Peptides against a protein of PDB entry 6A30. Designs and how they scored, part 42

Target 1, 150 residues: chain A of PDB entry 6A30
Amino acid sequence: AQDADNVLQPIMDLLDSNLTLFAKICEKTVLKRVLKELWKLVMNTMERTIVLPPLTDQTMIGTLLRKHGKGLEKGRVKLPSHSDGTQMIFNAAKELGQLSKLKDHMVREEAKSLTPKQCAVVELALDTIKQYFHAGGVGLKKTFLEKSPD

## One batch from the design tools (peptide; aimed at target 1 D16 L19 Y132 A135)

Design b2_p27_2_s1 (made by RFdiffusion4, then SolubleMPNN; from b2_p27_2, 12 letters changed)
Fold by OpenDDE base, seed 5:
Structure b2_p27_2_s1 (fold): chain B 150 residues (1-150), chain A 27 residues (1-27)
Amino acid sequence: as target 1 above (150 residues)
Amino acid sequence: MQEKLKEFEEKMKKALKEREEREKLLE
C-alpha cells in the first residue's frame, strides 16, 4: 500500500493541479474531451511503464510530472480573459504533449510478467486514477473508465 | 489517499461552480 502511494503521489499531484485548472478554464464539453485525451495519455504511459522493467521508469514519469507541476506557480490566477484561457489550455496541452515524447524514448522491453506485488500496486494505482478522473461524478463517467483497457 | 481524493473532488466541484457562475455573469 505505501509503495503504491509513493509511486502514485506525483501523478496524483499532477492530475489534481491540471484537472482543477481545466475545470476552471474549459467549457463542460471541452473539459470532457480534454479529460478523455488525458485519460488515454495516462493509461498509455502507465501501460508502457508497467511493461518496461524496472521501477526506475515510474520515478522518471513521476519526476517529469512533478517538474511540470511545479511550474504552476501559486500565482494569483487572475481570471484570464477568454484568450488567456485558450493559451493556458494550449500550454497545459503542450506540457502534456511532452509526456507523449516520453512515449518515443521508452523502448518497449519484453513484457516481463509483473510480480503479484507489482500487480497489486498497479491495480490500486488504476483504481485511484479512475477515481480522480471520475472526480465524484463531475469528470468522466465510470462506464468510460471501466471500458478502457486496464 | 482517500482524503486527498475527497479534497480534489471538492476543488473540482468548486471550480465548475465558479466557472458556471462566471459564464452566467457574461451573458
Scores: peptide ipSAE 0.271, ipTM 0.786, DockQ to the pose 0.718
OpenDDE base, seeds 1, 2, 3, 4: peptide ipSAE 0.270, 0.266, 0.266, 0.267; ipTM 0.785, 0.784, 0.784, 0.781

Design b2_p27_2_s2 (made by RFdiffusion4, then SolubleMPNN; from b2_p27_2, 12 letters changed)
Fold by OpenDDE base, seed 4:
Structure b2_p27_2_s2 (fold): chain B 150 residues (1-150), chain A 27 residues (1-27)
Amino acid sequence: as target 1 above (150 residues)
Amino acid sequence: MQQKLKDFEEKMKKALEEREKEEKELE
């Protein structure tokens, strides 16, 4: 449990900051699209993070996510003007795009079968991430999160 | 984790309520 929390905490912090930002700056339809793309990215990143490297590398990715996510926290969220919102989305997308590049660097490690401990971490991670994306009903629908092929 | 999730849900709810209010004020 504690190990899972330690691995998930950076992801949750990133999601908290970014999803809250998107909720503030995006129109509802745009937000849903962004959430869907972010969901795919997070699922793909998590799969690679948890499935491909040993548990030690998960902390590295969490740390990498934390390093990239820390840049977003210091911005006193002034309600961005319409122009600022677009730039924030672009910056957030760029930061998330760097997570996609992390995808390319992780391809080098052979996917090993998950240990029971890793499986438990993945399950807890998935449930927690689904809850964050659902955001008490204002985010993605539970049915989408449960039936996602990602 | 659970408390953090609740805090996040509340933040998201408030953010969306504010956006909905702004959208209605622009109409």
Scores: peptide ipSAE 0.212, ipTM 0.709, DockQ to the pose 0.662
OpenDDE base, seeds 1, 2, 3, 5: peptide ipSAE 0.211, 0.203, 0.209, 0.210; ipTM 0.708, 0.706, 0.714, 0.711

Design b2_p27_2_s3 (made by RFdiffusion4, then SolubleMPNN; from b2_p27_2, 13 letters changed)
Fold by OpenDDE base, seed 2:
Structure b2_p27_2_s3 (fold): chain B 150 residues (1-150), chain A 27 residues (1-27)
Amino acid sequence: as target 1 above (150 residues)
Amino acid sequence: MQSRLEEFFEKMKKARKEREEEEKKLK
């Protein structure tokens, strides 16, 4: 229960503030439209957070590249002659291929199915978010919220 | 969580009522 509360508290704070503001300022049809767009955004964000390894954040790739990139000493990039350019492209393609394999390995290791506990937290989070978007009947219909974004 | 959600529902209902009253005054 405490773990779920810790995860949900920031989301609830965000939703409380923003949805209340929109409820105050928006006409009924505008409010519905705004809520639908926000719902899509939230669902897409959650899907990416759950399905995509946290490494898809460019920031983590940047940090990993920075940790491994310390080994690229500022070697004087002699402008390779035209023949050397092809070899550099080949080497770059080979390095990109290795990065692809690393990505596949990281995706496989991180694609570990959520533990049952994590699944329960996600389910609770989804249910809570749905309730916020329903907003006691002034928001989106339950039937809309239960439709898969597929 | 349930108590907070209920409070949110009341806030939302109040907000919509206030907005509807303002809209009626502008018509």
Scores: peptide ipSAE 0.534, ipTM 0.909, DockQ to the pose 0.783
OpenDDE base, seeds 1, 3, 4, 5: peptide ipSAE 0.512, 0.516, 0.532, 0.523; ipTM 0.906, 0.906, 0.909, 0.909

Design b2_p27_2_s4 (made by RFdiffusion4, then SolubleMPNN; from b2_p27_2, 11 letters changed)
Fold by OpenDDE base, seed 5:
Structure b2_p27_2_s4 (fold): chain B 150 residues (1-150), chain A 27 residues (1-27)
Amino acid sequence: as target 1 above (150 residues)
Amino acid sequence: MEERLKEFHERMKKAREEREEEEEKLK
């Protein structure tokens, strides 16, 4: 439990801030598209993280996520023009994309079988992330999230 | 964690309501 919370905290912080922003600024169709692209990015990042070295290195991913998530709070809510909203989405996607680049610098250790504890953490992480992207029904449909290859 | 998700869901709901209200004002 505690280990899972520590791993998830930075991801949750990032998702809390960015998804709330997107929900506020995006039209429904745009929001859905953005959420789908972010979902793919998160899943690809997680897949790559599971195939690469132990969950302890996720602290680096988490630390990067946390550092970038804090920058969003200071923005005075100017009504974002459509241009500003697109740029914010692009910036958030770019920030998430930088997590992928950090991984390319992580030593590709051979696919070590996850311990039962690590599997449980990953499962909890996936479930939690799915809940964020579902966002109580204002986000992606559960059926879409469940059909996504884990 | 559960409480955090609940709070997030409420924030997301509110954010969508605010956005939809602004969209209706612009029509």
Scores: peptide ipSAE 0.510, ipTM 0.904, DockQ to the pose 0.722
OpenDDE base, seeds 1, 2, 3, 4: peptide ipSAE 0.503, 0.507, 0.500, 0.506; ipTM 0.903, 0.904, 0.902, 0.903

Design b2_p27_3 (made by RFdiffusion4)
Pose (drawn by RFdiffusion4):
Order: C-alpha cells, then sequence, then structure tokens
Structure b2_p27_3 (pose): chain A 105 residues (1-54, 100-150), chain P 27 residues (1-27)
C-alpha cells in the first residue's frame, strides 16, 4: 500500500491542485468532459510507458517474451490502478463508477 | 475557498480510503 502511494504521488501532485480548481469553476458537463478526457490520457500514457509490449526469430520476426513483473510489483500496480479509479470517481463528483469500469481505455 | 477544500478532501479521501482498506486486508 505504501509503495502504491509512492507510485501515484507524482501524478496526484499534478492533478490535485487542478481537479480541485475545476469542479469549483466548471459546469457539471464541462467538468465531466474534462475528467473523461484526462482519464483517457492517464490510462493511455500508462499503457504506453510502464507496460509497453515486448525481433527476427529464425526467419519471420516474432514478438519476444514479456518480462514478468515480480509478485510485489504486480500487486503494487493493481492497487495503484484501482486507486486512480477511485480518485477519478471522487466519491461522486468525478466520473461515475459505471463509466470507469466500462472504459475501453 | 471552503468549496475548494471540500472538493480537494473528496478527491484525496476516495484514494486514501482504497489504500486504507487494502492495508487493513493485508494486516
Amino acid sequence: AQDADNVLQPIMDLLDSNLTLFAKICEKTVLKRVLKELWKLVMNTMERTIVLPPSKLKDHMVREEAKSLTPKQCAVVELALDTIKQYFHAGGVGLKKTFLEKSPD
Amino acid sequence: AEEAAELEAKFLAAAEEALEEAAEEAA
């Protein structure tokens, strides 16, 4: 849990002062639109940074084996991910839980 | 300022609750 906090700390420091500034000055729809967009952005960047997928093999170029995360690493990632979701739900001001769950991103 | 504080608390509390629950389960 402490490790997951440390992983999210950089992105939280960035969004905190912000998300906070918004919903204060945005209409509901405007806020929802921005969060839905920032949500897609975070999910996409994570997909393309910490988990980029894995060369000519014999003759025909095959994808390499993925280097598995350690058990502790897997757990930290799952929890940190589940935490960002709650962060964007924001207990009922952010995105709905139903939207986040069915988010294709 | 009161509204910004309430909103900040909501955003942070939701994330903190998920970490506290996971810490209790691990304990």

Design b2_p27_3_s1 (made by RFdiffusion4, then SolubleMPNN; from b2_p27_3, 14 letters changed)
Fold by OpenDDE base, seed 4:
Structure b2_p27_3_s1 (fold): chain B 150 residues (1-150), chain A 27 residues (1-27)
Amino acid sequence: as target 1 above (150 residues)
Amino acid sequence: SEEEEELRKKFLDSYQEVLKKAEEEAS
């Protein structure tokens, strides 16, 4: 539980901050697309983190998420004008794009088989993230979340 | 639109509930 929480918390903090913003500024169809891209990003980041050594991984996700999350200061989101909302979406998309590019530069360390403990942590983390992205049915469809590449 | 704002509110409320539940399950 604690290990899973340590992995999840940085992800959840990032997701909470970004999804709250996106939910406020995006139309439903746009939001759904953003959620899909965030899901892919999170899954890709987790996949890489799982392949990396456990101790370096929490720091790397945490560092990746923190490097990208520190820019989202809890500024009192005044309902931005339509122009400001578009700019925020653009900035968020740019940040997501940068995270996707970081994917290409992370050296594929040899896929060490996860220990049973690591597998359990990952499974719990994945379940929690799936629930979060599903958001009680208003987020991503379960079928999409389950079809995400393992 | 008012409908869009209601949808956003429902979404945010749902996410907050899920977050709370996830935190409770992780503790």
Scores: peptide ipSAE 0.084, ipTM 0.557, DockQ to the pose 0.159
OpenDDE base, seeds 1, 2, 3, 5: peptide ipSAE 0.048, 0.065, 0.054, 0.061; ipTM 0.516, 0.516, 0.520, 0.524

Design b2_p27_3_s2 (made by RFdiffusion4, then SolubleMPNN; from b2_p27_3, 14 letters changed)
Fold by OpenDDE base, seed 1:
Structure b2_p27_3_s2 (fold): chain B 150 residues (1-150), chain A 27 residues (1-27)
Amino acid sequence: as target 1 above (150 residues)
Amino acid sequence: SEEEEELRKKFLSSYQKVLDEAAAKAA
C-alpha cells in the first residue's frame, strides 16, 4: 500500500491540477484527446518508475511531477480569454514534453524484471488510475482503459 | 454552451470524488 501510494500521489497531484484546468478551457473533443495522451504518459511513467531502481528514480519522477503540477496551478489564475487558453495549452504541452524527455533519460537504465511485490503494486496502481481516468463515466471509456497494455 | 458547462462540472465533481476515495484508502 505504501509503495503504491508513493507512485500514485505525485501522479494524482499532477492530474488534479492539469485536468481541472483542461476541463475548464478545452472543448469536449480536445479534452478527450488530452486525456488519452495523459493516459499514455502516466502508463509509461509508472512502468519505468516501478521497473527502475526504487529510490533515486521514484524521487526524481515524483519531484518533477509535483513541480509541473504546481507550475500549471500558477497558470490557472489567468484563465480569462480564448487566447489565454491557447497559451495555457501550450504551456501544458511544454510541461508534458519535459516529462517525455525525462522518460528518455530513464531509458538509459536497464529495465529489471518485476518482483511479485512490484507486480502487486502495479496492479493496485493501475486499478486506481483506471478509475481516475474513467471519472465515474465522464472521462475515458472503460474499454479504452482495459485495452491499454500494462 | 450550458450543456458543455454541465458536462465540465460533472467531470470535475467525478474527479474530486475519485481523489477523495483514493485519499481515504491511503489514510
Scores: peptide ipSAE 0.115, ipTM 0.622, DockQ to the pose 0.173
OpenDDE base, seeds 2, 3, 4, 5: peptide ipSAE 0.089, 0.113, 0.092, 0.106; ipTM 0.600, 0.614, 0.561, 0.613

Design b2_p27_3_s3 (made by RFdiffusion4, then SolubleMPNN; from b2_p27_3, 14 letters changed)
Fold by OpenDDE base, seed 3:
Structure b2_p27_3_s3 (fold): chain B 150 residues (1-150), chain A 27 residues (1-27)
Amino acid sequence: as target 1 above (150 residues)
Amino acid sequence: SKEEEELRNKFLSSYQKVLEEAAKKAA
């Protein structure tokens, strides 16, 4: 439980900050699209984290997520003009894109099969993330979340 | 876990508040 919380907390903090921002600046249709892209990113990041040795990647993901989370707190969210909103989306996309570079630092270590404990942590993390993206029905549809490749 | 539930509830409460505020401003 504590290991899952250590992995989930940085993700949840990042998602909370970004979704709160997007909810404020985006129209409903745009927000749904952003949520779908964020879901894909999270799934891809988790898939890569599972393939790589768990300990070094958890610290790197946690460090990346913490570094990006701290940058968002200092900006007094002035209601961005349409131009500022676009720049914020661009910056958020760029920050999310840097998560894709985490792939390049993820050394092709041998695909060690996840231990049963690691599988349980991943399953719990996936369920929590699905619940987060569903957001009590205001986020993504359950049918969309269930069709994501496990 | 209890902590995950608390995080989820915190997110849901904040997100719902933001949506309600956005709806009030649009309205």
Scores: peptide ipSAE 0.085, ipTM 0.594, DockQ to the pose 0.036
OpenDDE base, seeds 1, 2, 4, 5: peptide ipSAE 0.140, 0.077, 0.068, 0.060; ipTM 0.667, 0.594, 0.594, 0.578; seed 1 fails the geometry check

Design b2_p27_3_s4 (made by RFdiffusion4, then SolubleMPNN; from b2_p27_3, 15 letters changed)
Fold by OpenDDE base, seed 4:
Structure b2_p27_3_s4 (fold): chain B 150 residues (1-150), chain A 27 residues (1-27)
Amino acid sequence: as target 1 above (150 residues)
Amino acid sequence: SEEEEKLRQLFRGAYQAVLDKAAEEAA
């Protein structure tokens, strides 16, 4: 549990900060789209972290998300106008969409078999992230989250 | 905004629920 929390906390912090921003500026439909892209990003990041040799598990997910999230933080401009907000969302969505395309180019390096402990942490992390993205029904649909390749 | 806060609470609530469940299963 603690290990999972350590892995999840950076993700949650990033998501919380970004989702808050998006919730302020996005209509519900746009927010859902952003959430989908964020979900893809998180899943891709996790996949990479799992497949890539275990650098300190916490640092890789956090670093990858932070590296990609830094692009989002730079967008934390007080949106003076609705138009600027929409453009920022569009840009963020575009960036996230581009990251999703990177998945197709990542050569599946031989997935080193995760230890049972690592698998358990990943499963817990995935469940937590799914619940987070579902957000009591205001986020992504469970069916969408379950269709995402684990 | 009220909507933002609601969303935050929902996300945090979901996360906490998972943590609580994990703690219960470990106990």
Scores: peptide ipSAE 0.063, ipTM 0.543, DockQ to the pose 0.644
OpenDDE base, seeds 1, 2, 3, 5: peptide ipSAE 0.051, 0.056, 0.049, 0.058; ipTM 0.518, 0.533, 0.527, 0.529

Design b2_p27_4 (made by RFdiffusion4)
Pose (drawn by RFdiffusion4):
Structure b2_p27_4 (pose): chain A 105 residues (1-54, 100-150), chain P 27 residues (1-27)
Amino acid sequence: AQDADNVLQPIMDLLDSNLTLFAKICEKTVLKRVLKELWKLVMNTMERTIVLPPSKLKDHMVREEAKSLTPKQCAVVELALDTIKQYFHAGGVGLKKTFLEKSPD
Amino acid sequence: AEELEEFVEEHKEELEELAEELREKAK
């Protein structure tokens, strides 16, 4: 849990002062649009940074084996991810839980 | 932009409280 907090700390320091500034000055629809968009952005950057997928093999170029995360690392990633989801839900001001769960991103 | 800066200065404490609430709700 402490490790998951440390992982999310950088992105939370960025968004905090912001998300906070918004919903204060945005119409509901405007806020929802921005959050939906920031959501997609975070999920996409995570996909393309901490978990980029894995070369000529014999003759025909095959994808290499993924280097598995350690058990502790897997757990930290799952929890951190579940936490960002709740962060964007924001207890009922952010995105609905039903939207986040079915988010293709 | 100047009005926004003024607004942020005036509402700084409120914004910080809201940021804390967001983190409590995420946890």

Design b2_p27_4_s1 (made by RFdiffusion4, then SolubleMPNN; from b2_p27_4, 11 letters changed)
Fold by OpenDDE base, seed 3:
Structure b2_p27_4_s1 (fold): chain B 150 residues (1-150), chain A 27 residues (1-27)
Amino acid sequence: as target 1 above (150 residues)
Amino acid sequence: SEKLKEFIEKHKKELEEEAEKLRKLAR
């Protein structure tokens, strides 16, 4: 449980920060699309964090998320003009796309079978993230989260 | 999940207003 919390907390902090911004700038339909992309991002990040580095380096998730998040901090959130909001979504989508490409590069490492402990952490983390993205029914549909290939 | 729900509910009016602005700009 504590290991899962340590992995999830940086992800949740990032999600809370980004979702707050996206909820302010996006229509409901756009927000749902953004949530779907964020879901993919989180799944990919979690997969990398659990499969590639041993769970011991808590610093790597924060650093990976911070390296991608540093592009967000320096802009004085001038409410991006509608053009800037679109550009931010585009940049976020581009960053998500880069993360998907990085998944393709990582598929080459031998699928080390996760230890039973790692599997348990992944399972707990997945359930927590699914609940978060469902957000009591206002977020993503349970059926989407359960059937996601990610 | 609860934080996200609360956030969406809190900003629902703002989201609806911005959605309406976007609809007006698209016409």
Scores: peptide ipSAE 0.022, ipTM 0.404, DockQ to the pose 0.039
OpenDDE base, seeds 1, 2, 4, 5: peptide ipSAE 0.021, 0.017, 0.019, 0.019; ipTM 0.440, 0.377, 0.401, 0.385

Design b2_p27_4_s2 (made by RFdiffusion4, then SolubleMPNN; from b2_p27_4, 12 letters changed)
Fold by OpenDDE base, seed 1:
Structure b2_p27_4_s2 (fold): chain B 150 residues (1-150), chain A 27 residues (1-27)
Amino acid sequence: as target 1 above (150 residues)
Amino acid sequence: SKELEEFIKKNKEELEKEAKKLRELAR
């Protein structure tokens, strides 16, 4: 229970913060892409949080977001005059995309076998996250969420 | 913008709903 909350709360806070940011700026098509990347990020974060030793939950997500946020300064890609918002989305989506690629490199660490209790928490958390991303049908399709290799 | 706001609202509502269920199961 508390463990599920501890796993979910940081993810939810991250999702809420990101979705709020993306809400202000994204067109529907961009939003779907962002959601897909967020889904990957969430799956990766859950895997790390549950399977890897208690990473100080707040610091990793914050550090991952913060480390990626600082790298954005120097790349003056003069994308044409689309509103400052579109660039921020593109950058955020690019950062999320880089995080998803980083998973492929990190999967080399021996997946510690989850205890049955941890598995139950993960399953419940996954169901919750799937419902969140489905968002009553306005979000990602159930079929996508179920078939996701993440 | 409106569609996105609705999306976020629904996502938040669903998240809160499921989080509440998790808390209830935890209890």
Scores: peptide ipSAE 0.022, ipTM 0.522, DockQ to the pose 0.093
OpenDDE base, seeds 2, 3, 4, 5: peptide ipSAE 0.020, 0.020, 0.020, 0.028; ipTM 0.453, 0.477, 0.473, 0.539; seeds 4, 5 fail the geometry check

Design b2_p27_4_s3 (made by RFdiffusion4, then SolubleMPNN; from b2_p27_4, 10 letters changed)
Fold by OpenDDE base, seed 2:
Structure b2_p27_4_s3 (fold): chain B 150 residues (1-150), chain A 27 residues (1-27)
Amino acid sequence: as target 1 above (150 residues)
Amino acid sequence: DEELKEFIEKNKEELEEMAKKLRELAR
């Protein structure tokens, strides 16, 4: 449970931070596209983090998150102009791209079978994330979330 | 946009609460 929490917490922090940001800056249509890409990223990251030892990923995800989190000082968040929002999306997409590259550098260590407890935590986390992305029907469609390769 | 913000903020709070509960269960 603690190991799964340690794996999931960076992902949840990433989701919370990015989704909150995207909700503030993106139009609904752009947001849906971002959510789809973010969902795919999260699923891929979870799949890999589940299959790969948690220690290296926590540091990398934490380092990626810390680099972007420093910019939210308390200052009057002037809603960035449309140009600034686009740049933030681009930066987020670039980070997503770096996570995709991290995906390529994550050495296939042999899939250590998750313990039944880890599986249960991952299943619960996946359900929570699915519910979050579904967002009571305002977010992503259940059919999209269910067709994502488990 | 405000409804979506409120919805995301609400779900964020729920997720944070669920994450907290998961952390509590993991102790």
Scores: peptide ipSAE 0.023, ipTM 0.431, DockQ to the pose 0.090
OpenDDE base, seeds 1, 3, 4, 5: peptide ipSAE 0.018, 0.016, 0.017, 0.018; ipTM 0.452, 0.397, 0.451, 0.415; seed 4 fails the geometry check

Design b2_p27_4_s4 (made by RFdiffusion4, then SolubleMPNN; from b2_p27_4, 10 letters changed)
Fold by OpenDDE base, seed 4:
Structure b2_p27_4_s4 (fold): chain B 150 residues (1-150), chain A 27 residues (1-27)
Amino acid sequence: as target 1 above (150 residues)
Amino acid sequence: DEELKKFIEENKEELEKEAEKLRELAR
C-alpha cells in the first residue's frame, strides 16, 4: 500500500493540479474527453514502467511528449478567444491520447511476467488511480474505468 | 519500486511541462 502510494502520489499531485484547472475552463464534454485521454496516458505509462524495461520506454515517452510539446510550441497559437482555448485543450488532450495509442507500437517488446509483488503494487495503484479519475462522481464513470482496456 | 518511482518522476516532469502549456493556453 505505502509503496503504491509513494509511486502514485507524484502523478496524483500532477493530475490534481491540472484537472482542477480543466474543470474550471472546460465544458463538461471536453473535460470528460480530456479525462479519458489522461486516463489512457497514465495507464499506458504505468504499464510500460512496470512491464517493460525502464530505459527504453522512458526515452520513448519522453521523446513523444517532447515531440508533441514541440508541436504545441510551434503552434504559436495566439491566445485564442475563450472558445478557442477549449478547442486547444481538446486538441492537447487528443495529442496526449495519441501518446496512449503508441502502446500498440511498443507492445512488441516481450512483456516480462510481473512478479507477484509487482502485480500487487499495480493492483493497488490501479484502484487508487480509478478512484482519483472517478473524482467522487464528477469525473469518469466507474464503468469506464473498470472496462478500460488499458 | 524505485525504477517505477523514477520513471513516474521523469514522466511527471514531462507531464508538468505539458500541463504548464495547457495552463498557459487556459490563461
Scores: peptide ipSAE 0.030, ipTM 0.428, DockQ to the pose 0.032
OpenDDE base, seeds 1, 2, 3, 5: peptide ipSAE 0.021, 0.023, 0.019, 0.020; ipTM 0.390, 0.380, 0.445, 0.425; seed 2 fails the geometry check

Design b2_p27_5 (made by RFdiffusion4)
Pose (drawn by RFdiffusion4):
Structure b2_p27_5 (pose): chain A 105 residues (1-54, 100-150), chain P 27 residues (1-27)
Amino acid sequence: AQDADNVLQPIMDLLDSNLTLFAKICEKTVLKRVLKELWKLVMNTMERTIVLPPSKLKDHMVREEAKSLTPKQCAVVELALDTIKQYFHAGGVGLKKTFLEKSPD
Amino acid sequence: TLVIPETVPGAKTAEERIEELEEAMKE
């Protein structure tokens, strides 16, 4: 749990003062649109940084084996991810839980 | 493989920050 907090700390420091500034000055729809967009952005960047997928093998170029995360690492990632979701739900001001769950990103 | 930052003294937890953000956005 402490480790998951440390992982999310950088991105939360960035969004906090912001998300906060918004919903204060945005119409509901405007806020929702921005959050939906920032959501897609975070999920995509994570997909393309901490978990980029894994070379000529014999003759025909095959994808290499993924280097598995340690058990502690897997757990930290799952929790941190579940936490960002709740962060964007924001207890009922951010994105709906139903939207986040079915988010293709 | 995963890099986890060191803990910053006096930093709020993610749960506390989510609760604070929820209260701020409801105002």

Design b2_p27_5_s1 (made by RFdiffusion4, then SolubleMPNN; from b2_p27_5, 10 letters changed)
Fold by OpenDDE base, seed 2:
Structure b2_p27_5_s1 (fold): chain B 150 residues (1-150), chain A 27 residues (1-27)
Amino acid sequence: as target 1 above (150 residues)
Amino acid sequence: LLVIPPAVPGAPSAQERIEKLTKEMKE
C-alpha cells in the first residue's frame, strides 16, 4: 500500500491542488466534466508511465508542478472572478493538452516486463486512483471508472 | 523500469487525500 501511495504521490499532489481549486470555483456539472477529462489524462499518463520506460514521474510531474506553482505564488487571493476561474481551467487544460503531446516524444523504450511486485503496485495504484476520482460517491461513478479502457 | 520513489516525509496518505477531496466536493 505504501509503495502505491509513493508512486501516486506526485500525481495526487497535482490533482489535489487542481481539484481543490476546481471544487471551490466550479459548478458541480462543470466539475464532473473536468473530473472526466482529468481521469482520462491520468489514465493515459499512468499507462504511459507503466508501459513506457520510467521517464522519472518526478520530472514530468515536477515540470508540470513547476509551471503551475509559479502562477499560484502571487499571494493576493483576489477572489477569482468567474472569468479568472475559467482562465485557470483553460490554462490547466492547455497544460494537460501539452502533456498529451509529450506522448509523441516519449521514446518508446522497450516495455520491460513489470515484476510481480511492480504489477501488484500498479494494480493497487489503479484502484487507489479510482477511489480518489470516485471521492466517496460525489465524484465519478464507479461504472464509468471501471469501463475506462485500462 | 517502474521506479518506486521513496516516501516523502509528512506527505498525506492516499486515504487522507481521498477523504479531503470527498469533503471538499460535498461542500
Scores: peptide ipSAE 0.438, ipTM 0.873, DockQ to the pose 0.754
OpenDDE base, seeds 1, 3, 4, 5: peptide ipSAE 0.419, 0.432, 0.433, 0.425; ipTM 0.865, 0.870, 0.869, 0.867

Design b2_p27_5_s2 (made by RFdiffusion4, then SolubleMPNN; from b2_p27_5, 9 letters changed)
Fold by OpenDDE base, seed 2:
Structure b2_p27_5_s2 (fold): chain B 150 residues (1-150), chain A 27 residues (1-27)
Amino acid sequence: as target 1 above (150 residues)
Amino acid sequence: SLVIPPAVPGALSAQERIEKLTKAMKE
């Protein structure tokens, strides 16, 4: 369980930071749409990360977080007008989307079969992410999470 | 090969993260 948490830590930190903010500033229907899109993105990223040998997950997410972290320091969070929230979502989605382009730069290491231990960690990690997106029942429905995002 | 990174000190647990999000969505 701890290994799964460790594997997920970078992506979960990103999700925590963004979704917590979005939950506060977005109306429920918009938030639900954002959750669905993020779920698809996360699943695609996870699939790619599993199939494509993990580039040091920490460096890529760290670099993305470092670029965004500079914006959070200015304490006067003027509640951005409705327009500013949408742009932040767009920017966050764009940055997450750039993770998809990283597919082209990820050295296609030969899809080495995961060890049984690695498979177990991945399965647990996937379950953990599902629970996170379910958010105690206020997030995405279990039926949606169980379906392939494709 | 999937590299399992070391634990980050002070990192929230999965449950804590869920609770945090759940709380944020209920507010």
Scores: peptide ipSAE 0.499, ipTM 0.891, DockQ to the pose 0.653
OpenDDE base, seeds 1, 3, 4, 5: peptide ipSAE 0.472, 0.491, 0.495, 0.483; ipTM 0.882, 0.888, 0.890, 0.884; seed 1 fails the geometry check

